Peptides against a protein of PDB entry 5JXT. Designs and how they scored, part 154

Target 1, 319 residues: chain A of PDB entry 5JXT
Amino acid sequence: SLLPKKEINVYIGMSEMQVKWYQKILEKDIDAVNGAGGKRESKTRLLNIVMQLRKCCNHPYLFEGAEPGPPYTTDEHLIYNAGKMVVLDKLLKRIQKQGSRVLIFSQMSRLLDILEDYCVFRGYKYCRIDGSTAHEDRIAAIDEYNKPGSDKFIFLLTTRAGGLGINLTTADIVILYDSDWNPQADLQAMDRAHRIGQTKQVVVYRFVTDNAIEEKVLERAAQKLRLDQLVIQQGRAQVAAKAAANKDELLSMIQHGAEKVFQTKGAFGTMAEKGSQLDDDDIDAILQAGETRTKELNARYEKLGIDDLQKFTSESAYE

## One batch from the design tools (peptide; made by RFdiffusion4, then SolubleMPNN)

Design b2_p21_2_s3 (from b2_p21_2 with E2K V6I E11K H21F)
Fold by OpenDDE base, seed 1:
Structure b2_p21_2_s3 (fold): chain B 319 residues (1-319), chain A 21 residues (1-21)
Amino acid sequence: as target 1 above (319 residues)
Amino acid sequence: VKPTSIEELEKIADEAFDEGF
């Protein structure tokens, strides 16, 4: 029998560099962030801000002129300048030590480029598939990863490429480096490891930047997933999940944590306290806090009816 | 005009990002 997945949201503070870039993104469009544009604010402008903030949450080197250089050399700065990389670096060491193999998913192919540089820098052997990978090269990469006695530890995938029905049951750990707006895309990705042929407990780590837009992306995805489940269970086909966020929802998502980000002169949370010097106890604390918050998030949406789930609750934007 | 899903807009933004922003 296939064991149930264990899913844990891993809430991660921004690095000092991420805070500076997050502030810069908000400041560039401060009138839009403050809602001063009102009815005149374009949905496209808000979506562009959302995309820039999501890039910042992933890695600041996704922005032109963010990488230190010349010379442009891979070094420890690739890790310590992104909160997710600091946690990933410690987590991968544990995963390898326990004899597990890992799938890492992202929405962004350019983040996979950063993760390739990281893998080379740490000496991790990897495979890669994204949207541009040719069909034959995808088959070759999958076969290389899945072969008996494969020395490939990591598989780097875009979430969309992971959706293609492939079998990666030779991995037992899944890291969602970011989240899709559609929770079904993430489910399809993690189900590459969690399917017939899996012999281990699959563990899914979902990275979420704390006090940032990604918390609202996660909340929206959890609402959609619960709504989809209730619609299926109740046979209420008329409950069109609002597929697209409205302007007010996008604005509320952009505003979430923005004031605290502007007041912050350094990093956030454990990144402010420890930075790249996270130890094993710090990682255990992050994972335990994440497991608690994951249970609380699920319990929040399990109590909501269809009518409540159809309302984007903005109430959590100012907490 | 079918309202472009956020996913479709993200796909367009990712494609534009992959093209050299």
Scores: peptide ipSAE 0.014, ipTM 0.554, DockQ to the pose 0.019; fails the geometry check
Fold by OpenDDE base, seed 5:
Structure b2_p21_2_s3 (fold): chain B 319 residues (1-319), chain A 21 residues (1-21)
Amino acid sequence: as target 1 above (319 residues)
Amino acid sequence: VKPTSIEELEKIADEAFDEGF
């Protein structure tokens, strides 16, 4: 029988470089961040800020001129300059040691380029699929990954590319490097490993940058998922979850953690304390803290009715 | 209905993001 998947949000501090870039993004549009634009602030401007902040949470090298060089060389800086990469690097060693295989999903094909460089640098054998991958090459990559005795450890996928009903049950670990705005896209990604034919316990690690916009992306995704579940259960087809964030919601998301980011000199949390020197005990502590916060997040939304979930899209601006 | 290419799905995801979800 298929075992239930275990899902853990992994809350990760920003590196010093991420904090500096996060500050620069906010400072560039400080009038919009402070709400000084009022009704005149374009939704497009706020969405652009959100997109840049999400890039920063993923990796600072997604920005032009962020990578050290010339010469442009892949080295340990690719890892220590992004909190998610520091945790990923330690977690992948554990996953490999236990004889597991891993799917890594992202929304950003350019982040997969960074992850390819990382895989080459660490000597991890991988497959890749994104939006640009030809249909024949997708089949070939899936077959190469799934073949008996495959030496491919990692499959790199964009979440939407991975959503296409493919079977990857030869992997038992799923890493969501970032989250989709639509929680159903992430579920569809998980279901590549968590389906009929899986013989292992599937574990899903969702990376979330702590004290940043990604916490609000996660909260909104969890709220939407709970609302969708309740609408299906209650047959209330009229509860269209307001799909699109309004300007005030986007502004609230951008403002989340911004004050603490401006006050911070250096990295956040465990990244400030240990940086790239995270040990196995530090990873266990991060995973345990993540498991606790995941339970708390789920318990918060499980208690909410449809009417409360519809209001919470408006009230998350006042806490 | 032409099967939506993954590129179209990524574009729809990006457009949905640009539309605000």
Scores: peptide ipSAE 0.016, ipTM 0.582, DockQ to the pose 0.018; fails the geometry check
Fold by OpenDDE base, seed 3:
Structure b2_p21_2_s3 (fold): chain B 319 residues (1-319), chain A 21 residues (1-21)
Amino acid sequence: as target 1 above (319 residues)
Amino acid sequence: VKPTSIEELEKIADEAFDEGF
């Protein structure tokens, strides 16, 4: 019998470099961030800010001129400059010691490039598939990963490329390095490992930058997923259509944690205390805290009806 | 129906991000 997947949100503090870049992104468009543009502020401008903040949450080297150099060399800086990489680096060591194999999903192919450099730097054997991967090369990568006795530990995928009906049940760990705006895309990605033919307990780690826009992305995705489930259950097809975030929602997402980011001179949370020197106990604490917050998040939306979930898109702007 | 290329799905994703916001 297929065991239910265990899903854990892993809440991760920004590195000092991420905080500095997050501040720069907000400062560049401070009038938009403060809502000073009012009705005249373009939705496109707010979306651009959202995308830059999401890039920052993933890795600061997604920005031109962020990577230290010349010379541009892969070193420990690739890890310690991104909170998600610090946690990933420790988590992958644990996963490997357990004899597990891992799928890593991202929305950003350029983040997969950074993860390739990381894999090479750590000596991890990997496969990759993204949007640009030719059909034949996808089949070859899947077959190389799934073969008996494969030395490929990691599969790097864009979430949507990984969604295309492939079977990756030879992996038992899924890392969502970031989240899709459509929670169904993430579910489809998880279902590459969590499918008939899986023999292990599938564990899904969803990385979420704490005190940043990604918390609001996650909340919105959880709300949408619950709405989709209730619409399917109740046959109310009309509710699903208004999935576009309005300008006020985007502004609220951008503003979330911004004040604390501006006040911060270093890193956040365990990243401020330990930086890259996380131990196994720190990882356990992060995972335990994440499991608690995941249960709380799910419990918040499970109690809500369709009408309440529709109101929350309007009322979460008032607290 | 040619299966939508992943590149086209990523473009639709980016466009649906641009439109769905």
Scores: peptide ipSAE 0.016, ipTM 0.519, DockQ to the pose 0.017; fails the geometry check
Fold by OpenDDE base, seed 4:
Formats: structure tokens, sequence, C-alpha cells
Structure b2_p21_2_s3 (fold): chain B 319 residues (1-319), chain A 21 residues (1-21)
């Protein structure tokens, strides 16, 4: 029988480099961040800020001139300069030791490039599929990963490319390195491993940068998912799920954690205390804290009715 | 103004990601 998937949000502090770049992104557009652009501020400009902040949460080397060099060599700096990479690096060692295999999903093909460099650097054998991968090469990569006795430990996928109905039940761990704006895309990604033919407990780790825009991306996605579920359950086909973030929602998302980011000297959370020197106990603490916060987040949205979820303005998220 | 779908936001995000390089 297919076991229910276990989903855990893993809340990860920014590295010192991520904090510096996050500050720089906010400072570059400070008037827009402060709402000084008013009604004239383009939705596109706010979306661009959101995307730059999400890039920063993923990896600072997604910015031109962020990578140390020349020489441009893959080294430990690729890991310690991104909080998600520090956690990923420790988590993958555990996953491998357990004899598990892992799907890693991202929205960003360029993050998969960084993850390829990481896989090569750590000696992890991997497959890759993104939006640019030819159909034949996708089939070949899937077959290579799924073959009996495959030495491929990791499958790197863009979330959209993972949506193609492929079967990856030879993996039992799913890492969502980032979140889709559409929670259904993430569910479809999880369902590549959590499907008929799976013999193991599927565990999903969703990475979320703590005290950053990604918390609001996750909250919005969770809200939307709950709304979609309630609409289906109540047969209210007329509830137009709020299909788009408005300007005020985008502005609120950009502003979330910005003050604390400006006040922060160095890294956040466990990244400030231990940096890249996370041990097994630190990972257990991060996972346990994440499991608690995941339950709290779910319990928050489970109490909300359709009318509450439709009216959800940013204020009721702080009580 | 049609509310920009999430798919359109993702497309704008992808385009903004591609234009940023």
Amino acid sequence: as target 1 above (319 residues)
Amino acid sequence: VKPTSIEELEKIADEAFDEGF
C-alpha cells in the first residue's frame, strides 16, 4: 500500500553573503520597497524585486559577479555562501547513508546549474531535466535514473519539467529547493515519487528561507491550496481563486523580514551560530523545528473558511 | 485589467530572470 507522504517545511537562515545581497536588492529599489512609488509603481517592477529576492534565497551566485573568482573553481564556498546548500549538503549525506534516493526540484534552471557543480564537487551521481531538455533526453534521463541498480543518487528537476507525468518512484525523498507560486505544481512534483509503485515512505523536505520573502510565498501557496480544496469540497465553482497577487500583496511580501534583514549583521539562525559546521544534532533540531512550524502553518489555514481565505489581507497573518 | 494569472506571473518571472542576464 502507498504510505501517506510526510511533508516538512525546513526553515533555513540566510548565510552572511545572502544577507548582504538581500540588503543590496532592497536598497537598490528602496523607494519601491517603502511603497513611495504609490499607484504609479508598476506591478512588473515589484515582481522583478520579488524574483531577485527569491534568487537570493536560493543562491547568491545567481547574481553576476557574486561568485568568487578568478579562478572560478567549485569549492566549499559554493555551499557555505547559501543556507539552503549548507542544509542540503548535510541532508544528502544522511539520505545517502540511509540508502534513499532523492529528487531535487527548483523553479530555476540556473540553480540546477549550481546543483550540478555541487554534485560534481561532492561526487554525487545525478540526472538532470529542465524546460530546455529535449524530449528524447528526458526519457533517457528518466530511464537511467529508474534502471535497476542505478548508481544515480540525485535527480535534478525544474518543477515544471517534473510536472510531465513522469514516474520517479525509485526515489523516496523529495526536496523542494524552492516553492512554486502554484502549490499544485509542487504537489505534481511530489507525485513523481509519491505514486503507485512506490515501496518506501516518501518524505518531502520543502526548503524555506527564514525571515525572508519565501515565507510569504509559502503562506500564499498554502492559502491558495486550502482555498482550492474548499472550493472543490463545497462545489462552489464560482469562487475565482485570487489568480494573481495584487500590488499591495507583492509589496507586503517584499517588506516581510526586510527590517530584520537590515538590522542583521552576519548570517541568520543556525547559520550565524555554526555556519557550514552543522552537525547531525543541528540538522535534527532544524527538522524538528520545521515539523512544528509546518503543523502550525497547516493548522492556521485549516481553521479558515472560504470567506476568510478570500478576504485574507496581510493583517490576520500576525495574530 | 485582467488579473495576471499565476502562469503569467511565472512567465513574467521567467522573462525577468532571463532579461536579468
Scores: peptide ipSAE 0.015, ipTM 0.557, DockQ to the pose 0.018

Design b2_p21_2_s4 (from b2_p21_2 with V1I E2K V6I E15K H21F)
Fold by OpenDDE base, seed 2:
Structure b2_p21_2_s4 (fold): chain B 319 residues (1-319), chain A 21 residues (1-21)
Amino acid sequence: as target 1 above (319 residues)
Amino acid sequence: IKPTSIEELEEIADKAFDEGF
């Protein structure tokens, strides 16, 4: 029988460079962040801020002029300038030593470009599929990854490209480097490894930048997933209205952790304490804290009915 | 790495919005 998947949110502090770029994004649109634009600020402007903040949470080199150079060379700076890369680098070493194989999903094809540079720099053999990958090249990449005795350790995928019904049961670890706004897209990505033919315990690590917009993206995704489950169970298909985030919800998400980011000098959390010098005990502590916070997050939404979940703004999850 | 253009970000935001952001 297929074992249930284990899902763990991995909460990761920003690097010093991420904090500096996160501050710059907020400062550039400070009137929007403070809600001073009133009714005239377009939902589009807030969506643009959200997208810039999500890019910052993923990697600062997604911005023009962020990468140190010339010369532009891949080095340890690619890792230590992003909290997610510091944790990923340590976690992949552990996963490889365990004889596991890993799928890494992102929403951003440009982040997969950074992950390719990282794989080359570390000497990890990988496959890649994104939205631009031709159908024949997708088949070839899947077959190369799934072949008996494949030396491909990592599969890099955009979440949407990974959703296309493919079988990747030769991997037992899934890393969601970022989250989709639609929790069903992430579930479909996990189901590439967690499917009939899997022989190992599938473990899913969802990376979440701590004290940033990604916590609110995660909370909203968890709420929506619970609502979808209850709607299916109760046969109320009409209630799954695509509740696109309203302007006030987007503003609250942008404001989340902003004050602490402005007050912070240097990095956050484990990134401030250890920087790139994480050991195996630090990774175990991050994973254990993440497992606890994941259980707490799920327990908040499991107690709520459909009517509560529909009224639940991201603000009421903290009462 | 070429930075993502503002237009590409707007397209990603619009697609995210249409999928029920």
Scores: peptide ipSAE 0.019, ipTM 0.591, DockQ to the pose 0.024
Fold by OpenDDE base, seed 3:
Structure b2_p21_2_s4 (fold): chain B 319 residues (1-319), chain A 21 residues (1-21)
Amino acid sequence: as target 1 above (319 residues)
Amino acid sequence: IKPTSIEELEEIADKAFDEGF
């Protein structure tokens, strides 16, 4: 029988470089961040800030002039300048040692370019599929990954490209490097490994930058997922369709953790204490804390009815 | 890595938002 998947949110502190870039993004449009534009502030302007903050949470080198150089060389700086890469680097070593194989999903094809450079730098053999990959090349990559005795350890996918009905049950670990705004896209990605033909316990690690916008992206995705489930269960199909974030929701998401980011000189949490020198005990502590916070997040939304879930309850932003 | 322009950031934002919400 297929074992139920284990889902763990992995809460990761920003590196010093991420903090500096996160500050710069907020400062560049500080009037919008402070809500000084009020009703006159464009939704597009807030969406741009949201996307820049999400890119910062993924990797600073997604920005022009962020990568140190010349010379532009792949080195340990590719890892230590992003909290998610520091955790990924340690986690992949553990995953490989246990004889697992891993799918890594992202929304950003340019983050997959960073992950390719990382895979080459660490000597990890990989496959890649994104939105631009030709149909024949997708088939070839899937077949190369799934073949008996494949030496391909990692499959790099954009979440949407990975959602296209493919079978990747030869992997047992799924890393969501970032989250889709639509929680169904992430579920479809997980279901590439968690399907009939899987023989192992599937574990899903969802990376979430702590004290940043990604916590609010995750909360909103969890809320939407619970709402969708309740709407299906109650037959109330009319309720689900129009949950586009309003300006006030976007503003609240942008403001989340911003004050602490402005006050911070250096990195956050375990990234400040250990930086790139995370050990196996630090990873175990991060995973255990993540399991706890994941249960708390789920328990929060499981208690809410449809009418409560339709309200964007910003209440947790004020405690 | 080839850096992303602000315009490309906006297009990704708009797509991700329209699909997510």
Scores: peptide ipSAE 0.024, ipTM 0.598, DockQ to the pose 0.026; fails the geometry check
Fold by OpenDDE base, seed 5:
Structure b2_p21_2_s4 (fold): chain B 319 residues (1-319), chain A 21 residues (1-21)
Amino acid sequence: as target 1 above (319 residues)
Amino acid sequence: IKPTSIEELEEIADKAFDEGF
């Protein structure tokens, strides 16, 4: 029988470089961040800020001029300059040692380019599929990954391209490097490994940058997922979650953690204490804290009815 | 790493937003 998947949100502090870039993004549009634009602030401008902040949470080298060089060389800086890469690097060593195989999903094809450079640097054998991958090349990559005795450890996928009805049950670990705004896209990604033919316990690690916009992306996705579940259960087809975030919701998301980011010199949390020197105990502590916060997050939304979820903006979770 | 065009990021955001919302 298929075992239920275990899902753990992994809350990760920003590196010093991420904090500096996060500050620069906020400072560049400080009037919009402070809500000084009021009704004149375009939704597009706020969405652009959200996108830049999400890029920063993923990796600072997604920005022009962030990568140190010339010469442009892949080295340990690719890892220590992004909190998610520091945790990923330790987690992949553990996963490999356990004889597991891993799917890594991201929303960003250019983050997969960074992850390819990382895989080459660490000597990890991988497959890749994104939105630009030709149909024949997708089949070839899937077959290469799934073949008996495949030496491919990692499959790199964009969440949407990986959301296609493909079977990747030869992997038992799923890493969501970032989250989709649509929780169903992430579920579809998980279901590539968590499907008939899986023989192992599927574990899903969702990376979430702590004290940043990604917490609000996660909260909104969790709210939507719970609302979708309740709508299906109650047969209330008319309770479309208000699809598009309004300007005030986007502004609240951008403002989340911004004050603490401006006050911070250096990295956040365990990244400030240990940086790239995370050991196995530090990873276990991060995973345990993540498991606790995941249970708390789920418990908040499980208690809410449809009417509460429709009124629930992420700000009310602190009452 | 080549920077993603703002347009490609906007398309990812818009698609993520339109399908996610």
Scores: peptide ipSAE 0.022, ipTM 0.575, DockQ to the pose 0.026; fails the geometry check
Fold by OpenDDE base, seed 1:
Structure b2_p21_2_s4 (fold): chain B 319 residues (1-319), chain A 21 residues (1-21)
Amino acid sequence: as target 1 above (319 residues)
Amino acid sequence: IKPTSIEELEEIADKAFDEGF
């Protein structure tokens, strides 16, 4: 029988560089962030801010002029300038030592480029598939990864490309480097490893930037997933999940943690204390805290009825 | 006009970003 997957949200502080870029994004559109545009603030402008903030949470080198150079050389700066990379680097070392193989998913093809540079720099053998990968090259990459005795440790995928019905049960660890707005896309990605033919306990690590917009993306995705489950269970097909965030929801998401980000002169949390010098105990503490917060998040939404879950206001999750 | 999902807007914006860089 297939073992149930274990899912853990891994809450990660921003690096000093991420904080500086996060501040710069908010400052560029400060009138929109403060809601000063009122009814005139376009949904498109708010969505653009959301996207830039999500990029910042992933890696600051997704912005023009952020990478140190010339010369543009891959070095330890690729890791220490992004909180997610610092945690990933330590986690991959553990995953490899335990004889596991890992799928890494992102929404951003350009983040996969950074992860390729990282894999080369660390000497990790990998496969890659994204939205641009030709059908024949996808088959070849899957076959190369899945072959008996494959030396490929990592598979890099965009979440969408991973959704295409492929079998990757030769991996037992899944890292969601970021989250989709649609929790079903992430579930479909996990189901590449968590399906018939899997012989190991699948563990899913979902990276979430702490005190940033990604916490609100996660909360919204958890609400939507619970609502979808309740609608199916209760046969109430008339409950159209509000598919699109409204302007006030987007504004609330942008504002989440913004004041603390503006007050911060360095990194956040464990990134402020240890930076790239995280040890095995620091990783265990992050994973344990993440497991606790994951249980608390799930327990919050399990108590909510359909009517409460339809109120996609961040406030209704705390009442 | 069906309201563009956030996913479609992200797809448009990812494409605009992939074309702009």
Scores: peptide ipSAE 0.016, ipTM 0.541, DockQ to the pose 0.018

